# Peptides against a protein of PDB entry 3PUK: the designs that were tried, part 68

Target 1, 227 residues: chain A of PDB entry 3PUK
Amino acid sequence: ERGLKSVVWRKIKTAVFDDCRKEGEWKIMLLDEFTTKLLSSCCKMTDLLEEGITVIENIYKNREPVRQMKALYFISPTPKSVDCFLRDFGSKSEKKYKAAYIYFTDFCPDSLFNKIKASCSKSIRRCKEINISFIPQESQVYTLDVPDAFYYCYSPDPSNASRKEVVMEAMAEQIVTVCATLDENPGVRYKSKPLDNASKLAQLVEKKLEDYYKIDEKGLIKGKTQS

## One batch from the design tools (peptide)

Design b1_p30_1_s2 (made by RFdiffusion4, then SolubleMPNN; from b1_p30_1, 13 letters changed)
Fold by OpenDDE base, seed 3:
Structure b1_p30_1_s2 (fold): chain B 227 residues (1-227), chain A 30 residues (1-30)
Amino acid sequence: as target 1 above (227 residues)
Amino acid sequence: MLLSSSLDLSDIGEILDHQLEAEREKEKLK
């Protein structure tokens, strides 16, 4: 099945599960709100079992220690998720798990990364960033996880203008991650309406796509995808 | 290819506009 869901699952499998796989080893997987939705959209529990995950837990909830098992954290690079992780490993005397593998769904800010490194570096076996900040809905349909996007995009209050810009940037970033995940660089089209939301978003997406595909990780220039 | 040759973002605006109208109608009923 060549749907968006299968592509996302394959990317997660390669970037996360294959990266930390050890023969005969089971792990506990910790998820936040976004990654719970993400995995729920593209896999089943049976798939996770095949990847060596015995149980999944919500990182925000209080959990009993399982000190003999390693934990796989698949989480968003947010202060809330990072703080929950630090509660699990921040104290030398009360580690929840044997060790941690951390995979962020997006770029982790240096401030958060440094906080993790300073507090529990010895407990971390892996810390990687993967670029998946969208939720697949159907074979060709995805949704963006941007809190309050509707409110700020259509708020009549001019005081929300600054927040609207932040929301637009976040949306644009997530759209680009979809394109990157699919290895596609589409042209951007929009219809101009009295509200400039579509125009502004399109410009941001175009700019970010250009930046992303100008030079790949290996220094290769990628052209626009022709469908 | 899963994406068309062009990404049309116009649909996002239309969906949001309809949602805004629906919320305004609910507020008028209160």
Scores: peptide ipSAE 0.032, ipTM 0.355, DockQ to the pose 0.165
Fold by OpenDDE base, seed 4:
Structure b1_p30_1_s2 (fold): chain B 227 residues (1-227), chain A 30 residues (1-30)
Amino acid sequence: as target 1 above (227 residues)
Amino acid sequence: MLLSSSLDLSDIGEILDHQLEAEREKEKLK
């Protein structure tokens, strides 16, 4: 059985590295918190070197310009990561890199996408959304990257109900991306606890799986590929 | 080849595994 780590790596290799590969060209790779954890879980630095990555940098940190090199941004579609990208290319200051390839780990909201387009469109060679929003741990184990999930799921405070729903949606989406990555549409099973969280999550996952595969069958998976 | 030491990925997988195990152990103690 191909471990989840190897499947994730293969998907990243195909969706990211093969997509922007140019013979003899080296790139700087920019990572955020999530993608750092993701790559750390499924590859080594030697693997990245083989894919034409010479240096890995944290997008949140101040970095020296390398204007002769292109940058590969493998980042989450969050305001924080997008703002850091915009600082590299969107300010009145000199661009930090020659050009950018952007690969989002999930669907990028239109608001963020439009912000990028308005400020940095001339610097972008590729902008794609890939569907990897989980961290593989073991062959059959993954971690969901949903902040404060435990707190909101088990909070007795009714004021947290809206946030609980957001967390549940995010968790469900990540589970669906695991299934999509594995090319599986499983029946969802859960163990009932005193709280209905497991049931709610299961229902969300089932709904999202149905939606995902219905869209896939219709060929309507809009990869927002701006080339 | 400029190797940035800022994100050494070589050992992070093991660190993450240990963190996960530690969290699981904490849950068992609860």
Scores: peptide ipSAE 0.007, ipTM 0.308, DockQ to the pose 0.045
Fold by OpenDDE base, seed 2:
Structure b1_p30_1_s2 (fold): chain B 227 residues (1-227), chain A 30 residues (1-30)
Amino acid sequence: as target 1 above (227 residues)
Amino acid sequence: MLLSSSLDLSDIGEILDHQLEAEREKEKLK
């Protein structure tokens, strides 16, 4: 049985590395906090070398320019990560790398995408969304990367209601990416007590699953997995 | 969270606790 980690690695290999692979070409790979954790959970440095990655760099750190090499950005579609990318390519005179391949772990908001297009379009060779926004822990266990999720979900302060909704949406989105990665459309079960968080999350997941499979490349609604 | 043919979201507390623990472990490593 292929563990979740192996499935995630296979998806990354196919969606990212195979997509930008050129014979004899080495790339520098830029990672953010999330993708560092993600790759650490499902691959080794030797695996990355086999995929044509010579060096891994943290996108948030100051880095020396390597203008002769292309860069592979495997990053979350966050303002912070995007801003760091823009610093690398925003100025014609200050380009750190020869060109960029960008692979987002999730849907990139139009605002961020437009910002990238406006400033760096000529430097970008690829820009794709791969829809992996979870961390595989075990063969059948994953974790979500949603900052302050616990605080907002269990905050008794009514002023946090809007933030709670945002957090719930983010969690639901990540759960859907797990399902998509596993090629599953599961039935969602939840307990309604003691809090309504489970119910709300379940509804969000169900809705997002429906939306995801409606828009899939095949234009087919995938039935619920019965295994 | 365990994935099966049915996605059980009943134990959100446990999921969120694991997230919190992971964040705390990161802070200890800094």
Scores: peptide ipSAE 0.027, ipTM 0.303, DockQ to the pose 0.195; fails the geometry check
Fold by OpenDDE base, seed 1:
Structure b1_p30_1_s2 (fold): chain B 227 residues (1-227), chain A 30 residues (1-30)
Amino acid sequence: as target 1 above (227 residues)
Amino acid sequence: MLLSSSLDLSDIGEILDHQLEAEREKEKLK
């Protein structure tokens, strides 16, 4: 099935699992809140087993060390997730796992990256950023991991205007990641009424799409995909 | 494209939830 879920899974398989795969090696996989939802939406535990994952663990919980096994961290580039990782590898004597492979779902800020580099660089075998910051619901539907997006977008309270802009930017960025994942540069359509939110979001998405495809590694400006 | 707030949590979410519950139970026994 050519659904969004299958595309996302294939991207994760290629970008994450194939990248760190070693024949006969099993890994523990650490997930945060977002990546738990993401993987839950596009795969099953049986799929992860086929990719050499023996156990999945929540990164936020206190876990027992399994020092003989390598860990695969598939996490969001958030302070919370990074701090949990640092606790796993920050001490030479108390490292939880043999080594780490880290795959971030989005761009990792320099501040977080520097913390990782300073504390546990020797324990890290891979550290990559992938561009998947959305959750596929069905073949043509996805969700954005933007807390309270609905509230701020549709709040009648003027005091929320600044927060609304932040939310809109975050939503636009995630929409662009969907397009990038699908290898599409769509035309953005919106209804102007009853609120200007759709127009604002559309403009942000268009701008970010333009920026993304201008910077594309292949130097090729991808034209608008006919929908 | 419709933005949905509903999430489909499969067996992966359930596994992690059970792990969290197990840890909470261990802490209560401690």
Scores: peptide ipSAE 0.008, ipTM 0.352, DockQ to the pose 0.032

Design b1_p30_1_s3 (made by RFdiffusion4, then SolubleMPNN; from b1_p30_1, 12 letters changed)
Fold by OpenDDE base, seed 4:
Structure b1_p30_1_s3 (fold): chain B 227 residues (1-227), chain A 30 residues (1-30)
Amino acid sequence: as target 1 above (227 residues)
Amino acid sequence: MLLSSSLDLSNIGDILDHQLEADKKKQEEE
């Protein structure tokens, strides 16, 4: 099936599970809120088992150490998720797992990346950015994980203008990840409304698509990989 | 069985672990 869900799963399988797969090795997988939703949308528990995941844990929760097992962190590049990771490995004497494989769902800011490197570099076997920042709902339908998007996009309060821009950028980025996942560069269509949100979003998406594919054509690697 | 996006984030780890174990057992029986 070539539905969006299957495409997303295939991408995750290739970019994450196949990348860190070791024959006969089981891993603990750590998820955050977004990646929990993401995986729930496109895979089954049995699928994760087949990929060598024996335990799935919420990264935000306190967890018992399993020092003999390696951990796969599939998380968003947010301060919250990164901080939780750092708590797991920040102390050399009290690391929760044997080693870590980190896969970020999107671009990890340099500040966060450097923080990880400075604190936990020896524990990390892989650190990679992948480009999946959306939730597939149906075969051709997806949702965006942008907090308060509705509120800021339609807020008449001028004080929210800056936040609206941030939200619009985030939405555009996630839309581009859909396109990238599908390997498509679509024409963007929109209906103009008084608030011009659709037009603004369309322009942002178009620009980001152009940038994305220009980089790709040049053979430049957008993702970061640490070995 | 699909993962549920509606699961309580506070308990999701336990729920997933239990479900995964259940699925594992089922698979072993097949």
Scores: peptide ipSAE 0.000, ipTM 0.245, DockQ to the pose 0.023
Fold by OpenDDE base, seed 5:
Structure b1_p30_1_s3 (fold): chain B 227 residues (1-227), chain A 30 residues (1-30)
Amino acid sequence: as target 1 above (227 residues)
Amino acid sequence: MLLSSSLDLSNIGDILDHQLEADKKKQEEE
């Protein structure tokens, strides 16, 4: 299966499950809103079971401690998700789980990382960024997780100009993560009329793609792929 | 069965747990 969903699942399997898998060991997996949607889009319940996940919990929900089991946190690098994690491990006497494996869907800001390190370093067995900040819908379709993107991109209010820029940057970053996941450096196509939003976004994507492939792990500058 | 993105956030953990246990039981029986 060569669809986008299959590619995303394969990446998660390799980057997350294979990374922390131990034979005969079961883990509790903690998901946030985004990662719940992400996994929902690309895997089955049976797939998670095969990867050694026995229980799936919502990180935002109050949960009973299971101190004998290790927890796999597959979460977005947001203050909300990080704060929930910190509540689980912030107190030495009140740890909810035996240990934590943390996998972020995107780059974790240093501020959040330092907060985790300062509070919970001894409880963390793994911390990794996997760079999947999109939701696959179909073989060639994905959605972006950018709150109020439509509102800010199409807002006629000039006071929202700064927020529009932030939203466009976030969208561009997520598009680049799709390209990176697919190992593609596409030529960006867009329609410029009637609004210039598509052109601006395209420029941001192109710039970020150039930066990504210039400094990739292989040190190779990949040429533009023909799509 | 795919995970549902329409699940209530307040109950998602319980729902998923039940489904996983059901799937586990099914696999053990096969």
Scores: peptide ipSAE 0.000, ipTM 0.239, DockQ to the pose 0.022
Fold by OpenDDE base, seed 2:
Structure b1_p30_1_s3 (fold): chain B 227 residues (1-227), chain A 30 residues (1-30)
Amino acid sequence: as target 1 above (227 residues)
Amino acid sequence: MLLSSSLDLSNIGDILDHQLEADKKKQEEE
């Protein structure tokens, strides 16, 4: 039973995805720090794909233009997030996307709304406020879909060592997939005590991130995302 | 673990605990 998570997801699905859904249309989704946490708490990447999201990107990062695609901005009504949105549509020649759908997680102050309206109104297809300004307490962490992960990670039985490695690899792959989807190459932080599981997982993630970005679509090595 | 500009795995224990709870619930429903 994921009571609160399911409720939050259902609300987002109805208020955001169903609201802007068009048959056969894929969108790029832009997230900020809060909405990344929010979605990570209540859905999986597969869920977002089912909702017509092809790529997820961090709004704060420099992104390549995809001028043929519409963008779904699911962001907090903060000056920082709004300023990033405005930069994406600052000039006709520099528009990153074809059009924008904007969904704010809370009430957007009139000052910010007016700023958006004054500069980017022609590019906006929808702008709505939804009331989801909290992270579900049931999971303040991204839940990975790795069966029996706990059992193998904490098994005292040495015979499970090989299986533990497989589980760690699977978790690392999922984390990297999330990072890749978000176009992020984060710095990895971990605590080494009391168990080495965190350090092992961190190393796997770092290695896989390096491998992924070495062979990315551009053939470029991306630097670490600044925290 | 929350995805951010810095991936913090310091709470991996909490992640695994949550996974355990999810696994237990699945077993109870089967």
Scores: peptide ipSAE 0.014, ipTM 0.323, DockQ to the pose 0.133
Fold by OpenDDE base, seed 1:
Structure b1_p30_1_s3 (fold): chain B 227 residues (1-227), chain A 30 residues (1-30)
Amino acid sequence: as target 1 above (227 residues)
Amino acid sequence: MLLSSSLDLSNIGDILDHQLEADKKKQEEE
């Protein structure tokens, strides 16, 4: 049984490393907080070396230029990570690397994408979105990258209601990305608890799964995976 | 049956690449 970690690694290998691989070429890989956790959960440094990564750097840290090497940015589509990328390539005279390959872990908002295009388009060789917005813990256990999800979902403060909805939607989206990564369309089950959070999340997940799996690659409706 | 439908999530990435390439071409022609 291929554990979730193995599936995630295989997806990253195919979607990121194989996509930008050039024979004999080494790259510097830039990671943010989320992708550091993600890779740490599903691979070893030796695995990254085999994929042509010589050095891993934190995108948030000040780094010395390595102008002869290309950089692989595997980052979340956040303002913070994008701003750090823009600093690396924003100035023609101060480019830190030879070129960039960018792989986002999720949908990149148009606002962020437009900022990248406006400032750094000539330096970018690839810019792709890969739907991996979760961290595998065990074979069947994962965590979601939704900041303060617990707080907003379970906050008794009514002022947090709007934020709760946003968080719930983000959680649902990430759950769907897990399902997509595993190639599964599970039946959503929930226990009715006093807090309607579980029911609401279940409904959001179910709706998003239905939307996602309406049409397969061949235009066929994918059936539900019987768990 | 793990339906190995590799949801080619690469399609979203391809859309971004196509947009980038289109914009590069436009900038080179200007």
Scores: peptide ipSAE 0.009, ipTM 0.288, DockQ to the pose 0.036; fails the geometry check

Design b1_p30_1_s4 (made by RFdiffusion4, then SolubleMPNN; from b1_p30_1, 11 letters changed)
Fold by OpenDDE base, seed 2:
Structure b1_p30_1_s4 (fold): chain B 227 residues (1-227), chain A 30 residues (1-30)
Amino acid sequence: as target 1 above (227 residues)
Amino acid sequence: ELLSSSLDLSDIGEILDHQLKADAERRALE
């Protein structure tokens, strides 16, 4: 179950923390709703401390200025999150922090990006878009729970078919666990390929998602997540 | 919303396929 979470953490560590790390420097990290869930799913506070984060703040809340410290904004490229950032550094408001590092979880629309540039360029040390995906890189596939079993999945021997199913089941469970942790119920899509592993995995994930979200913690049916 | 409404697992499948082949080939050489 820790495999996919580890992949996500590794991506964040490489793309965000390693990019802005400065020896001896502590930063305040600003999170929105999505990134709060994301980090909660893949790390602990102790991990963030090791990356030079002293405190975590909610970007949506009114916060006291800490003008001597730099801020790391790890946020989604939404109008709401961007607006909160702009209030922290915009020309119409006093700067809450010394400087900003901004990392968007996805592509930031030009309209929002231009708005940031127009208002806060002097305060921004970094502004990057990162792609956080459930899809692991090639080398990261083996970070899943049962990498040693993958050999058996390729075996043409019918006797290994059951083993392949076990591996696929485990992978599906990990994916669903991440979705559940993020409180996401996505529609599952796939393209059929010669070995059809994507299709099989997709079916397993979809079924597990349906089962999990059939009745939520409140006893209510949860619909599919909409973007 | 913030996260895509869909999860495409096609690339995972392709990567898996590739890794399985590579692993099988590696073990066959051992």
Scores: peptide ipSAE 0.043, ipTM 0.565, DockQ to the pose 0.079; fails the geometry check
Fold by OpenDDE base, seed 1:
Structure b1_p30_1_s4 (fold): chain B 227 residues (1-227), chain A 30 residues (1-30)
Amino acid sequence: as target 1 above (227 residues)
Amino acid sequence: ELLSSSLDLSDIGEILDHQLKADAERRALE
């Protein structure tokens, strides 16, 4: 039985590692706060080594140049992460790495993308957006007008129920997006916890999966993925 | 490889817990 962790890992493997894989080549991987948590939840260092990652670095930290190696940036499309990338490859500074592969966890706003393109286009071998941000980021929280979304989701305070539901809907949508991008229609299960967030989220995901896969692109009913 | 027929969403709690911790730490620094 495979949980969300396996789905996330498979998505990352297919969308990121397989996309930039070159035989015999090792890369340095740069992570931000979100992707560090994401990878920590779904893989081990040994898994990353198998994918050709020799070293993991925090994008926010000062790092010494390794000019002979290419860098794999798996980061969120945030101003902070993008600014750190620009410091590594910006025209005004010496390049820290040989080249960059950039994979954003979600849609990158045009403003950020244009900033990258204008400054570092020659250093970028690949730039791709993947849909794996099922946890709302700050920008999404503001867009939804749900401050402290995580607090609301895990707060036992009933007064936050409405806001919690909004956040969970957004999360469910992103989870379904990940499944859809993998062409998977799994059954949904959960372990009961004191906070019924898991149950509520499961219901939302199941409903959205059903709606999404009701009719496929060919007009056929798509069944659940069988083991 | 096809995913198993079931998706366990219990794991999302772990990811969210990590995020909550990070947010708490950030707020403590601010």
Scores: peptide ipSAE 0.088, ipTM 0.607, DockQ to the pose 0.160; fails the geometry check
Fold by OpenDDE base, seed 3:
Parts: C-alpha cells; sequence; structure tokens
Structure b1_p30_1_s4 (fold): chain B 227 residues (1-227), chain A 30 residues (1-30)
C-alpha cells in the first residue's frame, strides 16, 4: 500500500532506523503516546523486528533495567517525555540501558536539549530531530498505485502530467482527513524546494483545511489549533 | 495534543520529490 502511511514509514526508516542500525544489534525502543500512535498507523511489529527492535516499551511506565541493551528513544520533544528519559539516564541511579539513541519527532526546545546534555551526554550515542509531527491513520490512507503514478509523473508524455497532481491531491486529502479526524487545524509551513512539491502540497493542504474548517457543523469559523 | 499547531510539510514534500524521482528512474532503467 502506498500513500501517507508509506511516506511516513519511509521517513522513519531512513531518519531513525537506518541512522542507528548496527549489524547484529538489537535495541529496545521507547515510545510515548504520540509515537505509539504514529508507528501503529504506519507499520507492524514485524517491520520493527526487521529494523532490529526486539521490544517496545512505553516511556511513561516503570520499566526494569536491561543494562546490556541499547535503547532507541523515539519520542516527542515534550517535558514529560524528556523527563522520563532523564529518569532512565539522568539520575544518580544506575542507568536502565547501555546507551541511548534519541530521535525527536520535531524541534526540541533549547531548554530541554540543554537539560539532556547537562545530565547524560555520555550515555547518548545520537540525538536527532526529525520532522514527523502528524499521524496517518491506516483506515484513512488511500491505496494508490504509487509506483506507476510516479513513473507517469516523470514521463515525457504530457498526457501523464496530471498524475502528479492526482498523487498530491490524494496526499493532501489524507493529511486533511487526519487533521479533521483529530479535530486539528494546524498552520501549514514549508520550505521551498526546486521541485516545488513541498510548496504545492502545502498549498493544497492549506486550501483544503480552510474549506473544511471555514464553517464547522455548528456554523462557526474554527481558528487554528493552539497546540 | 497529537498534532502541533504548525504543520511543516517540508520534509514530506522532499520525500515525495525523492520518491517520484527514484521510481521514475527505476522504471526507466527496467
Amino acid sequence: as target 1 above (227 residues)
Amino acid sequence: ELLSSSLDLSDIGEILDHQLKADAERRALE
């Protein structure tokens, strides 16, 4: 299946799993509420096993130490998640795991980042920020024949030029559907790139969000979500 | 909340760019 789900998985695979992969090494993965939902929407446990994850743990729960294994923290940059991480590595008590790889789902504020560095920098093998602050829902993901669509998008045949638009429209609709399902109306940001797909996608999403939320079911104009 | 107040689509757009290009190239080579 192709769509937002596959795009998100590909991003996580490249940005997180491929980044910290070591041959023959298994890791414990720590998730928070957001990343649990995120991964559950775009992968299966078998996929995680293939990426070298042996066990998934909830970062908020009390956990027994597994001191011989490294831990992969895929978490949101929130005080709650960071505090839980610091309990594992930042206290005077013995660390729960051998070492940590930290991947934040978004920009980590300097205050939190500095707090981490000051407390347990020696235990951290990687600390990286990725941009994946939205959740695709499997039931809402369009099934697209993406490979064929992608081929046609770059075909020299002008008749296939519309395929790119179709793919982008579908992705935009998926994103908006997720937002609508979660009752979110986020502001849309993007960096312009030479191929301009980010810009175009952003425009599509923004337009669709406006259309959806300009008049809600109660006849009210819904503003942008604050958090 | 689950979604941030600001949705940055820069990376997903880039992923789309790369994916489109990669698939096109793959199909062209096949």
Scores: peptide ipSAE 0.046, ipTM 0.538, DockQ to the pose 0.091
Fold by OpenDDE base, seed 4:
Structure b1_p30_1_s4 (fold): chain B 227 residues (1-227), chain A 30 residues (1-30)
Amino acid sequence: as target 1 above (227 residues)
Amino acid sequence: ELLSSSLDLSDIGEILDHQLKADAERRALE
């Protein structure tokens, strides 16, 4: 058993905290529902303090301005989370924080990205996608941190079959890592496409989830997530 | 709850393709 939670933490530490860390600087971190659960599953508050986070706030809640501090937004690329961010920085006179670092858990749609760019570009110091296999409420997976995934999965060249399999396995593993981190065992569904990659990925994810959740800590079979 | 009872992977290919096209714009905010 690989320490799945440690893998997730390592990814967040390198992609988010190491990227925006400045010596002697403390930040307020804003989380949404997904990232709250994600971080709570893979780290402790002491870990966050070591990374320069002084306080954690829920992005969905009303918050008092702390205009002298910079904010680190670690959020999902959803309309709800983005709208909350825009409320914090949408008006020059009503900025809640000094500046913003934005790290999305996955691919941010162009519509949302452009909205942020148009409204708050001057307040944003960083804006990155960390590709941690975010599973939004819509149950869609957008991006995975697998090099050349698109090329190998969708290449018509049969010589790439072996590489395609490796990529698909890596993708499935990353998806399962997030599920495991969140203690979720979802069902998997797909619509077949011409190359049937979705079907293959679904099968891999299902198999890996089954293997991971075959026996829980109490020695019982863990059922599928129903909520 | 946070994750739905089912995970739909149908559109992953389309999203990956879209990401490749949008990379240049996103890097402008880094």
Scores: peptide ipSAE 0.048, ipTM 0.466, DockQ to the pose 0.060; fails the geometry check

